# Designs tried in a protein design run: peptides against a protein of PDB entry 4U39. Part 9

Target 1, 302 residues: chain A of PDB entry 4U39
Amino acid sequence: SIKVIGVGGGGNNAVNRMIENEVQGVEYIAVNTDAQALNLSKAEVKMQIGAKLTRGLGAGANPEVGKKAAEESKEQIEEALKGADMVFVTAGMGGGTGTGAAPVIAQIAKDLGALTVGVVTRPFTFEGRKRQLQAAGGISAMKEAVDTLIVIPNDRILEIVDKNTPMLEAFREADNVLRQGVQGISDLIATPGLINLDFADVKTIMSNKGSALMGIGIATGENRAAEAAKKAISSPLLEAAIDGAQGVLMNITGGTNLSLYEVQEAADIVASASDQDVNMIFGSVINENLKDEIVVTVIATG

## One batch from the design tools (peptide; aimed at target 1 I286)

Design b1_p10_2_s4 (made by RFdiffusion4, then SolubleMPNN; from b1_p10_2, 7 letters changed)
Fold by OpenDDE base, seed 3:
Structure b1_p10_2_s4 (fold): chain B 302 residues (1-302), chain A 10 residues (1-10)
Amino acid sequence: as target 1 above (302 residues)
Amino acid sequence: MKIFYFEVRK
């Protein structure tokens, strides 16, 4: 089974966005120290952590409280994760609960033998230096606790969105990018395609790879596949080029008019931007809610 | 390079 765990406010917002977008073949778990915030989760499984420590009043933006809350609830987390083949741990780094609890939850998943993938955000610079410093510590702890860690630099989202985008929409876009990171991988595994992907091939690309880079490209029109692929491999979300990556996961999502030619063209562009010896897995997804849009998601590991 | 093609319907 595949489990997606949203940890703290940002992680739970991302999980809500995944549920709203009907990400298939995954079980959703919401984790928080704030009981009132947790009640707003759309996840079937809601877990309050650190109930004795926090009394459900949250972590007070303190990562050490988030950590201790997850440690207090270790046995409950273990039971919720038991039997998962893959675990996504999603969180906004820089806060209390997400920063402190997500590494503990990830380590529990990894110790249970699940392929453990972190999908986390760095805070925007405007959230202040304290959040950036707390996020750096949480990201370092996540890197040791996961097989693969995707880090989304929120400041790079400001390069993708319009300059007039309200601050609230920038946070919604961060939640959407978290969704795209989880969905881009989960779709490769959870949904029976025309060709079933072996989970062993996903494990080869993601197991013990450390930090991964994610690029997203969206395009419309006659050259939409090529444009989306080029945008994905040059995405502002990429902190480096993908040419040195040992593994690449590619997802090509389009409407009912997505052609085999468009899938091949996009895959060839990403392959040509990668090392010749790279292990590449790619999937095509038909989303009936997409009109003329193609979305290419690239995740580079190693 | 090992490449896998699959179609996922949503």
Scores: peptide ipSAE 0.028, ipTM 0.531, DockQ to the pose 0.121
OpenDDE base, seeds 1, 2, 4, 5: peptide ipSAE 0.025, 0.025, 0.027, 0.019; ipTM 0.584, 0.606, 0.641, 0.548

Design b1_p10_3 (made by RFdiffusion4)
Pose (drawn by RFdiffusion4):
Structure b1_p10_3 (pose): chain A 294 residues (1-190, 197-206, 209-302), chain P 10 residues (1-10)
Amino acid sequence: SIKVIGVGGGGNNAVNRMIENEVQGVEYIAVNTDAQALNLSKAEVKMQIGAKLTRGLGAGANPEVGKKAAEESKEQIEEALKGADMVFVTAGMGGGTGTGAAPVIAQIAKDLGALTVGVVTRPFTFEGRKRQLQAAGGISAMKEAVDTLIVIPNDRILEIVDKNTPMLEAFREADNVLRQGVQGISDLIALDFADVKTIMKGSALMGIGIATGENRAAEAAKKAISSPLLEAAIDGAQGVLMNITGGTNLSLYEVQEAADIVASASDQDVNMIFGSVINENLKDEIVVTVIATG
Amino acid sequence: LSLKSFSVKL
């Protein structure tokens, strides 16, 4: 019983993307103060929060509103989250609802005893000072409210995509990366949560590599461990979760080769949750998701 | 989706 909760617009898209990618084994909850944007969520459960406060008009990039909105819907949320063994709280930080509400929701989930993993994006630098400041204040709050917070620096999306990809696609990739963050774990739980719990505090950074071809598992792993999303050296990690995903042509040669690359770059005595998942919708593509905690 | 391999080191 693992629930992925998209909070605000940032999470709304990630949840959509997850659903679009047919990520299995999770119950999705899209939570928003913005009734209009919420009605775009492909989530079966659409929770409008702060209905009394925001009247479906959203938080206006005011985290305080997203918070008061979440606090207002404190009871509605617990009801939706009860029974969750694990709650992914996925949101965009810098907003109102995502920045405000996610900590409230993730804290509720944490109090509910669920393994609360918050997976959020820090706003692109270009989103400006407000976005940056609010997320920082928000990411700070997400850390206090989750067991593990995987923070995806959107600015690093721009290093990854072609220098000329339009902004719309840059935001879109941030959504996918958020989805890639949650799927990277949720695919490994579809298992004693104390395992993953022992891997879940402090902040967490993740990396992704995608590659195709003859030498792809290594290409993907190398890209994953060196990825711009992954800002710090993995040898600094106390725990590392590794997800290898490929087509039905995923060989153990490829799997271990990528595992060897991720392993050698990690500490030797590191705790590790490693999985490889077959995605029939993949052909020659292989995706290594690496999440380091410490 | 299906599992190919899994391991846990603690």

Design b1_p10_3_s1 (made by RFdiffusion4, then SolubleMPNN; from b1_p10_3, 6 letters changed)
Fold by OpenDDE base, seed 5:
Structure b1_p10_3_s1 (fold): chain B 302 residues (1-302), chain A 10 residues (1-10)
Amino acid sequence: as target 1 above (302 residues)
Amino acid sequence: MKLFHFEVRL
């Protein structure tokens, strides 16, 4: 089974965005120290952590409170994660609950033998130096607790949105990029496509790989597959080129008109931008809602 | 030589 755990406010917003976009074949778990915020979750499973420590009032933007809250609730987290083959841990780094609790939850998932993938954001520079420093500590703790850690640099979202984009829409786009990171992997396992991957292939690419980079490309029209692939490998979300990556996971998602030729064309572009000895896996997914749109997600590891 | 491992599970 695949489980997605949203941790704290940002992680729970991302989980809500996944549920709203009907990400299939996964169980959703919302985790928070704030009981009022947790009630707004659309997840079937809602877990308040650190009830004795915080009394449901949240972590006060302190990562040590978030950490201790997850430690207080360890047995409840273990029971909720039991029998998962794969666990996604999603959080906004820089806050109290997400920064402190996400590494503890990730370690619990890993200790249970699940393939554990972190999908987290770095805060925007405008959220201030304190959040950036807290996020750096949380990201360091996540690296030790996961098999693969996808880090989304929120400041790079400002390169893909209009300059007049309201701050609230920039946070919604961060939630959407978190959704794309989870869905780009989970769909390859949970959703039958033109090309299915087995869980052993995904485990080979993602197990004990540390930091990963994610690129996304979207296109329509006659050359949509090639354009989407080129946008993915040149995405502003990539902090580096994928040419040095030891492993690449590619998802191509299209409508019912997605052809095997388009899948091959996109795979050849991503492969050509990668090292000659790269271990690349790719899968394809049919989403009837995309119609003429193609979405290419690239995850580079190593 | 890029080895595509296709496991087609039918």
Scores: peptide ipSAE 0.015, ipTM 0.521, DockQ to the pose 0.074
OpenDDE base, seeds 1, 2, 3, 4: peptide ipSAE 0.008, 0.000, 0.006, 0.007; ipTM 0.450, 0.330, 0.464, 0.462

Design b1_p10_3_s2 (made by RFdiffusion4, then SolubleMPNN; from b1_p10_3, 6 letters changed)
Fold by OpenDDE base, seed 1:
Structure b1_p10_3_s2 (fold): chain B 302 residues (1-302), chain A 10 residues (1-10)
Amino acid sequence: as target 1 above (302 residues)
Amino acid sequence: MKIFAFSVRL
C-alpha cells in the first residue's frame, strides 16, 4: 500500500490539494499539533500528535515542540503506517510541526521497512530568515530519515507564476507542486497501465538516494510532448541540471489522445539531458481531465 | 486511466 502523510499546516494543505485532484491509489493521513487546523483536513485519517505537550494548540512555530509531539505519539504513528510499502511524508518546512515532526515520522516509516520519500518545501524568502534557518535544520534531519528527499524551493515558484500573483495563490501553487511530486511517483505504481512499473524498479531508483530534484513541464499544442519535456528538464524548480543524476524517474501524463510517439519524444529529450550511465525509469499516465495538456514530471536522484 | 511504464536502462 501507498500512504501519504501530510505533516503540519503546509503538509495538510498539500494533502487537501491531492484529495481535491483525486490522486488515486493512496491512503491519506493528516498529522498536526493544532486540533482546529486538523479538523479542516479532508483526509480520512486525522491524527493529533503531542496532545499532552501542546493541548491541541499547535507547536508555536517551534520545531523542537513538533519533534517532541511526534515522539510522544510514536506508537500511534507506527500503527497508522504499519503495512505500507511506500510512505510519502509531505510538509512545508520552516514551521513548528512540519519541520520538527516530519523527520520523526519519516524515520518511523523507514524503520517499518517502507520506501520513505520526503516531498517538502523550503519557505519563501519573504517568510523571513527565522523560517529559512528552521527549514534548513528540518531538511538536514529529513535527509537522514528518508530514502529520497525531494526539496521544492518555493522562491523558484515565483519564476513560474505571474509577477502579480497574490501571496495566497503562490502558497496554493506550492501545495500544487507538492501534489505533482507525490502524484508523479504514485501514479506510476498505483494506477494500472498498459505497462506497469514494478515497485521494485521504483525502489531501486529511490532507495537510499538522499536528495532529489524535481522538474515539471506542462504544454499544449502540436509539439506539446517535446515542449513539456524541455520545460521539465529546464524547470526553475531544478536547483541544478539533471546531467549528473545517477537515477531519473520520469512521468508523462496526458489525455486519452496521448500517443506512443509523444511518449517516446518526451523520453528521448529527458534521456539526452541525462548522463549516459543514468538509470532511467519512465511511465506514462492517461488522465482524462488533462484533455489537450501534457504534464512531464522528472525526478532526478543521486 | 491507462499507464505505460517503461524501465529503460540506457
Scores: peptide ipSAE 0.023, ipTM 0.553, DockQ to the pose 0.629
OpenDDE base, seeds 2, 3, 4, 5: peptide ipSAE 0.018, 0.012, 0.020, 0.021; ipTM 0.540, 0.522, 0.565, 0.541; seed 2 fails the geometry check

Design b1_p10_3_s3 (made by RFdiffusion4, then SolubleMPNN; from b1_p10_3, 5 letters changed)
Fold by OpenDDE base, seed 5:
Structure b1_p10_3_s3 (fold): chain B 302 residues (1-302), chain A 10 residues (1-10)
Amino acid sequence: as target 1 above (302 residues)
Amino acid sequence: MKIFSFSVRL
């Protein structure tokens, strides 16, 4: 089984976005120290952590409170994660709950023998230096607790969105990028496509790889596969080029008109931008809602 | 030689 656990406000917003976009084949768990925020979760499983420590009032933007809250609730977290083959831990770094609790939850998942993937955001620069410093500590702790850690630099989202984009929409786009990171992997295992991957292939690419980068490309029209692949490998979300990655996981998602030729064309483009010795795995997914769109997700590991 | 590991789930 695949489980997605959203940790704190940002993680829970991302989980809500996943549920709203009907990401299938996964079980959703929402974790928070704030009971009021947790009540707004759409997840089937809702877990309040650190009830004694925080009284449901949240972590007060303190990562040490988030950490202690997860430690207080360790047995409940273990029970909720038990029997998972794969666990996605999603959070916004820089806050109290996400930053402090996500590494503890990730370690619990890893200790249970699940393939543990972190999908987290760095705060926007406008959220202030304190959040950025807290996020750096949380990301470092996550790296030790996961098999693979995908880090999304929120400031790079500002390069993709319009300059007039309201701050609230920039946060929604961060939640959407978190969704795309989880879905880009989970669909390769859980959703039938033209090319299916098994869990063993994904485990080979993602097990003990440390930090990973994600690129996303979306395109329509006659050259949509090539354009989507080119956008993915040149994505502003990639803090570095994919040349030098030891592993690449690629998802090619399209509508019912997605052809094997388009899948091959997109795979060849990503492969051409990757090292000759890269272990590249690609899958294709059919999503009837995409109509004429192709979405290419590239995850570079190593 | 780019080894494409195709695990085709049969």
Scores: peptide ipSAE 0.014, ipTM 0.521, DockQ to the pose 0.075
OpenDDE base, seeds 1, 2, 3, 4: peptide ipSAE 0.009, 0.010, 0.009, 0.010; ipTM 0.459, 0.450, 0.523, 0.535; seed 1 fails the geometry check

Design b1_p10_3_s4 (made by RFdiffusion4, then SolubleMPNN; from b1_p10_3, 5 letters changed)
Fold by OpenDDE base, seed 4:
Structure b1_p10_3_s4 (fold): chain B 302 residues (1-302), chain A 10 residues (1-10)
Amino acid sequence: as target 1 above (302 residues)
Amino acid sequence: MKLFDFSVRL
């Protein structure tokens, strides 16, 4: 089974966005120290952590409180994650609960033998230096606790949205990018396409790889496959070029009109931009909602 | 032409 665990406010917003977009084949778990925020989760499983420590009042933007809250609730987290083959741990880094609890939860998932993937955001620069420093500590702790850590630099989202985009919409876009990171992997396993991957293929690329970068490209029209692939490999979310990656996981998602030629064309573009010795695995997904759109997701590991 | 030997298990 695949489980997605949203940790703290940002992680829970991302999980809500996943549920709203009907991401299939995953079980959703919401974790928070704030009981009121947790009640707003759409997840089937809602877990309040650190009830004794915080009394449901949240972590006060302190990662040490988030950490201790997860440690207090370790047995409950173990029980909720038990039997998962894969666990996505999603969080906004820089906060209290997400930054502190996500590494603890990830370690619990890994210790249970699940393929553990972190999908986390760095805070926007406008959130201030304190959040950036807290996020750096949380990301460092996540790297040790996961098999693969996808880090989304929120400041790069500002390069793909309109300059007039309100701050609240920039956060929604961060939640959407977290969704795309989870869905781009989970769909390869859970959703049929022209080229399906098994869990073993994904596990081979993602096990003990450490940091990963994600690129996304979306296009329509006659050259949509090539355009989507080019956008993915040049995505602002890629803090580095994919040519240095040891592994590449690629998802080519399209509507019912997605051709095998388009899948191959997109794969060839990404492969041509990657190192010659890269372990590339690609899958295709059919999403009837995309109609004429192709979405290419690239995850570069190593 | 690098033949990417994608052994796609059909």
Scores: peptide ipSAE 0.007, ipTM 0.437, DockQ to the pose 0.068
OpenDDE base, seeds 1, 2, 3, 5: peptide ipSAE 0.000, 0.007, 0.000, 0.006; ipTM 0.368, 0.434, 0.355, 0.438; seed 1 fails the geometry check

Design b1_p10_4 (made by RFdiffusion4)
Pose (drawn by RFdiffusion4):
Structure b1_p10_4 (pose): chain A 294 residues (1-190, 197-206, 209-302), chain P 10 residues (1-10)
Amino acid sequence: SIKVIGVGGGGNNAVNRMIENEVQGVEYIAVNTDAQALNLSKAEVKMQIGAKLTRGLGAGANPEVGKKAAEESKEQIEEALKGADMVFVTAGMGGGTGTGAAPVIAQIAKDLGALTVGVVTRPFTFEGRKRQLQAAGGISAMKEAVDTLIVIPNDRILEIVDKNTPMLEAFREADNVLRQGVQGISDLIALDFADVKTIMKGSALMGIGIATGENRAAEAAKKAISSPLLEAAIDGAQGVLMNITGGTNLSLYEVQEAADIVASASDQDVNMIFGSVINENLKDEIVVTVIATG
Amino acid sequence: LSLLEFSVTL
């Protein structure tokens, strides 16, 4: 019983993307103060929060509103989250609802005893000062409210995509990366949560590599461990979760080769949750998701 | 989706 909660617009898209990618084994909850944007969620459960406060008009990039909105819906949320063994709280930070509400929601989930993993994006630098400041204040709050907070620096999306990809696609990739963050874990729980719990505090950074071809598992792992999303050296990690995903042609040669690359770059005595998952919708593509905690 | 290889090191 793992629930992925998209909070605000940032999470709304990630949840959509997750659903679009047919990520299995999770119950999705899209939570928004913005009734219009919420009605775009592909989530079966659409929770409008702050209905009294925002009247479906959203939080206006005011985290305080997203917060008061979440506090207003404190009871509706717990009801939706009860029974969750694990709650992914996925949101965009810098906003109102995502920045405000996610800590409220993730804290509720944490109090509910669920393994609360918040997976959020820090706004692109270009989103400006407000966005940056609010997320910083928001990411700070997400850390106090989750067991593990995987923070995806959107600015690093721009290093990854072609220098000329339009902004719309840059935001889109941030959504996918958020999805890639949650799927990277949720695919490994579809297992004693104390395992993953022992891996889940402090902040967390993740990396992704995607590759195709003859030497792809290594190409993917190398790209994953060196990825711009992954801002710090992995040898600094106390715990590392590794997810290898490929087509039905995923060999153990490829799997361990990538594991060896991720392992050698991590501390030797590191705790590790490693999985490889077959995605039939993949052909020659292989995706390594690496999440380091410490 | 299906699992191919899984490990936990603690």

Design b1_p10_4_s1 (made by RFdiffusion4, then SolubleMPNN; from b1_p10_4, 6 letters changed)
Fold by OpenDDE base, seed 1:
Structure b1_p10_4_s1 (fold): chain B 302 residues (1-302), chain A 10 residues (1-10)
Amino acid sequence: as target 1 above (302 residues)
Amino acid sequence: MKILYFEVRL
């Protein structure tokens, strides 16, 4: 089974966005130290952590409180993760609960033998230096606790969105990018394709790879596949080129009119931007909610 | 939803 765990406010907003976009074949768990915020989760499983430590009042933006809250609730987390083959741990880094609890939850998933993938955000620079420093510590702890860690630099979202985008919409776009990172991988496993990827292939590319980069490209029109692939490999979300990656996961999502030619054209572009010795896995997804759009997600590991 | 998977082993 595949489980997605949203940790703290940002992680739970991302999980709500995944549920609203009907991400298939995954079980959702919302984790928080704030009981009022947790009640707003759309997840079927809601877990309050650190009830003795925090009394449901949250972590006070302190990562050490988030860490201790997850440690207090270890047995409850273990039971919720039992039998998972894969665990996504999603969080907004820089806060109390997400920054402190997500590494502990990830380590619990890894110790249970699940393929453990972190999908986390760095805070915007405007959230201040304290958030950035707390996020750096949480990301370092996540890197040690996961098989693969996708880090989304929120400041790079400002290069994709309009300059007049309200702050609230920039946070919603961060939640959407977290969704795309989880969905781009989970769709490759959870939904039977015309060619089924085995979980062992995904596990080979993602196990003990450390930091991963994610690129996203969206396009419409006659050259939409090539344009979406070019946008994905040149995405502002990529802090480096993909040419040095040991592994690449590619998802090509389109409407019912997605052609095999478009899938091949997009795959050839990503392959040409990768090293010759790269282990590349690609999948294509038909999403009926996509009319004329193609979405290419690239995840580079190693 | 129909998904088409392709493994390209380069």
Scores: peptide ipSAE 0.019, ipTM 0.537, DockQ to the pose 0.657
OpenDDE base, seeds 2, 3, 4, 5: peptide ipSAE 0.015, 0.007, 0.013, 0.016; ipTM 0.530, 0.485, 0.509, 0.541

Design b1_p10_4_s2 (made by RFdiffusion4, then SolubleMPNN; from b1_p10_4, 4 letters changed)
Fold by OpenDDE base, seed 2:
Structure b1_p10_4_s2 (fold): chain B 302 residues (1-302), chain A 10 residues (1-10)
Amino acid sequence: as target 1 above (302 residues)
Amino acid sequence: MKLLYFSVRL
């Protein structure tokens, strides 16, 4: 089974966005120290952590409270994660609950023998230096606790949205990028396709790889596949080029008119931008809600 | 939704 755990406010918003986009074949778990915020989750499983420590009032933007809250609730987290083959831990770093609890939850998942993938955001620079410093500590702790850690630099989202985009929409786009990171992988496993990916192949690419980079490209028109692939490998979300990556996961999502030629063209572009000895897996997804759009998601590991 | 996955290992 695949489980997606949203940790704290940002992680729970991302999980809500995944549920709203009908991401299939995954179980959703919402984790928070704030009981009121947790009630707004659409997840089937809602877990309040650190009930004794916080009394449901949240972590007060303190990562040590988030950490201790997860430690207090360890047995509940273990029971919720039991029998998972794969666990996604999603959080917005820089806050109290997400920053402190996500590494503890990730370690619990890993200790249970699940393939543990972190999908987390760095805070925007405008959220202030304190959040950036807290996020850096949380990301460092996540790196030790996961098999693969995808870090989304929120400031780079400002390069892919309109300059007039309201701050609230920039956070919604961060939630959407977190969704794309989880869905780009979970779709490859959870949904029966023309060629099913073996979960063993995903394990080979993602187990003990440390930090991963994610790129996203969207295009329309006659060259949409090539354009989407080029945008993905040059995505502002990539903190580095993918040319040194030991493993690549590629997802190509299109409408009912997505051709095999377009899938191949996009795959060839991503492969050509990767190491010659790269272990690349790709999947194609038909989304009937996509008209003329192709979405390419690239996750580079190693 | 028919999700058509092609996973090709290169």
Scores: peptide ipSAE 0.029, ipTM 0.628, DockQ to the pose 0.610
OpenDDE base, seeds 1, 3, 4, 5: peptide ipSAE 0.022, 0.007, 0.022, 0.019; ipTM 0.588, 0.497, 0.551, 0.596

Design b1_p10_4_s3 (made by RFdiffusion4, then SolubleMPNN; from b1_p10_4, 6 letters changed)
Fold by OpenDDE base, seed 2:
Order: C-alpha cells, then sequence, then structure tokens
Structure b1_p10_4_s3 (fold): chain B 302 residues (1-302), chain A 10 residues (1-10)
C-alpha cells in the first residue's frame, strides 16, 4: 500500500489539495500538533501527535516541540504506517510541527521497511531568516531519515507565477507543487496502466538516493509535448540541472488527445538531458480536464 | 539507458 502523510499545516494543506484533485490509490494521513488545524483535514486518518506535550495547541513554531511530539506518539505513528510499501512524508519546512515531526515520522516509516519519500518545501525568503534556518535543520534531518528527499524551493515558485500573485496564492501554488511531486510518483505505481510498473523498479530509482530534483513544465499547442518537457528540465524548481541524474521518474499528463508520439517526444527530451545510462521510468496519464494542456513532471535522483 | 513506459487512463 501507498500512504501519504501530511505533517503540520503545510503538509496537511498539500494533502487536502491531493484529495481535492482525486489522487487515487493512496491512503491519506493527516498529522498535526494543533487539534483545530487537524479538524480541517480531509484525510480519512487524522492523528494528533504530542497531545500531552502540546495539549493540542500546536508546536509554537518550535521544531524541538514538533520532534518531541512525534517521539511521544511513536507507537501511534507505527500503527498508522504498518503494512505500507511506500510512504510519502509531506511538510512545509520552517515551522514547528512539520520541521520537527516529519523527520521522526520518516524514520519510523523507514524502520518499518517502507520506501520513504520526503516531499517538502523551503519557506519563502519573506517568511524570514528564522524559518529558513529552521527549514535547513529540518531538511538535514529529513535527508538522514528518507530514501529520497524532494525539496521544493518556494522562492522559485515566484518565478513561475505572475508578480501580482497574492501571497495566499503563492502558498496555494506551493501546496499544488507538493501535490504534483507526490502524484507524479504515486500515479506511476497506484493507477492501473496498459503496462504496470514493477514497484521494484521504483525502489531501484528511489532507495537510498538522498536529494532529488523536481521540475514541472506545462504547455499547449502543436509542440506542447516538446515545450512541456523543455520547461520541465529547465524548471525554476530545479536547484540544479538534471544532467548526470542516474534515475528519473517522469509523468506526462494530457487530455484525451494525448498521442503516443507526444509522449515519446517528451520522454526523449528528458532522457537526452539526463545521464547516458539513466534509469528512467515514465508514464502517461489521461486527464479529460486538461483538454489541450500537457503537464510534464520530472523527478531526478542520483 | 533503461526506459520503462506505462500508460495510465483515468
Amino acid sequence: as target 1 above (302 residues)
Amino acid sequence: MKLLYFEVRK
């Protein structure tokens, strides 16, 4: 089974966005120290952590409280994760609960033998230096606790949205990018295709790989596949180029008019931008809502 | 290069 755990406010907002976008074949778990915020989760499983420590009042933006809250609730986390083949741990780094609890939850998943993938955000620079420093510590702890860690630099979202985008919409776009990171991988495994992926091939690409890069590209028109692929490999969300990446997971989502030629063209562009010996898993997804739009998601490991 | 292709229809 695949489990997606949203940890703290940002992680739970991302999980809500996944549920709203009908991401299939995954079990959703919402984790928080704030009981009021947890009640707003759409997840089937809701877990309050650190009930004795925090009394449901949250972590007070302190990562050490988030950590201790997850440690207090270790047995409940273990039971919720039991039997998972894969665990996604999603969080906004820089806060209390997400920063402190996500590494503990990830380690619990890894110790249970699940393929453990972190999908996390760095805070925007405007959230201040304290959040950036807390996020750096949380990301370092996540890197030790996961098989693969996708880090989304929120400041790079400002390069793909309009300059007049309200701050609230920039956070919603961060939640959407977290969704795309989880969905881009989960759709490869959980959704029955014409050809089923072996979960062993996903494990080969993601097990003990450390940091991964994520790029997204969107395009329309006659060259939409090539344009979307080029945008994905040059995405501002990439902290580095994908050149030399030994593993790639690619998702190509389009409308009912998505052709096999367009899928192949996009895959060839991404493969050509990667290592010569790249192990690339790619999938195509038909989404009737996209009509003429193609969305390419690239996750590069190694 | 190992390429693994699958198609998912919703």
Scores: peptide ipSAE 0.025, ipTM 0.595, DockQ to the pose 0.107
OpenDDE base, seeds 1, 3, 4, 5: peptide ipSAE 0.022, 0.016, 0.024, 0.014; ipTM 0.580, 0.502, 0.555, 0.455

Design b1_p10_4_s4 (made by RFdiffusion4, then SolubleMPNN; from b1_p10_4, 5 letters changed)
Fold by OpenDDE base, seed 2:
Parts: C-alpha cells; structure tokens; sequence
Structure b1_p10_4_s4 (fold): chain B 302 residues (1-302), chain A 10 residues (1-10)
C-alpha cells in the first residue's frame, strides 16, 4: 500500500490538494499539532500529535515542539503507517509542526521498512530568515530519515507564476507543486498502465538516494510534448541540472489525444539530458481534464 | 487512465 502523510499546515494543504485532484491508489493521513487546523483536512485518517504537550494549540512555530509532539505520538504514527510499502511524507518546512515532526514520522516509516519519500518545500524568502533557518535544520533531519528527499524551493515558484500573483496564490501553487511531486511518483505505481511498473524498479531508483530534484513542464500545441519535456529539464524548480542523475522518474500526463509519439519524444529529451548510464523509469497518464495540455514531471535521484 | 510504463535501461 501507498500512504501519503501530510505533516502540519503546509503538508495538510498539499494533501487536501491531492484529494481534490483525485490522486488514485493512495491512503491519506493528516497529522497536525493544531486540532482546529486538522479538522479542515479532507484526509480519511486524521491524527493529532502531541496532545499532552500542545493541548491541540499547535507547535507555536517551534520545530522542537513539533519533534517532541511526534515522539509523544510515536505508537499512533507506527500503527497508522503499518503495512505501507511506500510512505510519502509531505510538509512545508520552516514552521513548527512540519519542520519538527516530519523527520520523526519519516524515520518511523523507514524503520517499519517502507520506501520513505520526503516531498517538502523551502519557505519563501519573504517568510523571513527565521523560517529559512528552521527549514534548513528540518531538511537536514529529513535527509537522514528518508530514502529520497524532494525539496521544492518556493522562491522558484515565483519564476513560474505571474509577478502580480497574490501571496495566497503562491502558497496554493506550492501546494500544487507538492501534489505534482507525490502524484508524479504514485501514478507510476498505483495506476494500472499498459505496462505495469514493478514497485521493485521504483524502489531501486529511490532507495537510499538522498536528495532528489524535481522539474515540471507544461505545454500545448503541436510541439507540446517536446516543449513540456524541455521545460521540465530546465525547470526553475531544479536547483541543478539533471545531467549527473543516476536515476530518473518521469511522468508524462496528457489528454485523451496523447500519442505514443509524444510520449517517446518527451522521454528521449529527458533521457538525452540525463546521465548516459541513467536508470530511467517513465510513465504516461491520460487525464481527460488536460485537453490539449501535456504535463511532464521529472524527478532526478542520485 | 492508461499508463504506459517504459523502463529505459540505457
């Protein structure tokens, strides 16, 4: 089974966005120290952590409170994650609960023998230096606790959105990018394809790989596949080029008119931008809502 | 949804 655990406010917003986009074949778990915020989750499983420590009032933007809250609730987290083959841990780093609890939850998942993938955001620079410093500490702790860690630099989302985009919409886009990171992988496993991926192949690419890079490209028109692939490998979300990556996960999502030629063209572009000896797994998804759009998601590991 | 998975081992 695949479980997605959203940790704190940002993680829970991302999980809500995943549920709203009907991400298939995953179980959703919402974790928070704030009981009121947790009630707004759409997840089937809602877990309040650190009830004794916080009394449901949240972590007060303190990562150490988030950590201790997860430690207090370890047995509940273990029971909720039990029997998962794969666990996605999603959080907005820089806050109290997400930053502190996500590494603890990830370690619990890993200790249970699940393939543990972190999908987390760095805070925007405008959220202030304190959040950036807290996020750096949380990301470092996540790196040790997961098999693969995807870090989304929120400031790079501002390069994808209009300059006039309201701050609230920039956070919604961060939630959407977190969704794309989880869905780009989960669709490869959970959605029945023309060719089913073995979970063992995904495990080979993601197990003990440390930091991963994610790129996203969207395009329309006659060259949409090539354009989407080029945008993905040059995505502002990539903190580095993918040319040294030992493993690549690629998702190509299109409408009902997505052709095999377009899938191949996009795959060839990504493969050509990757290491010569790269282990690449790619999947194609048909989403009727995309009409003429192609979305390419690239996750580079190693 | 039809997924096509290709593992390209170069």
Amino acid sequence: as target 1 above (302 residues)
Amino acid sequence: MKLLYFSVKK
Scores: peptide ipSAE 0.030, ipTM 0.632, DockQ to the pose 0.610
OpenDDE base, seeds 1, 3, 4, 5: peptide ipSAE 0.019, 0.017, 0.027, 0.020; ipTM 0.580, 0.553, 0.631, 0.560; seed 1 fails the geometry check

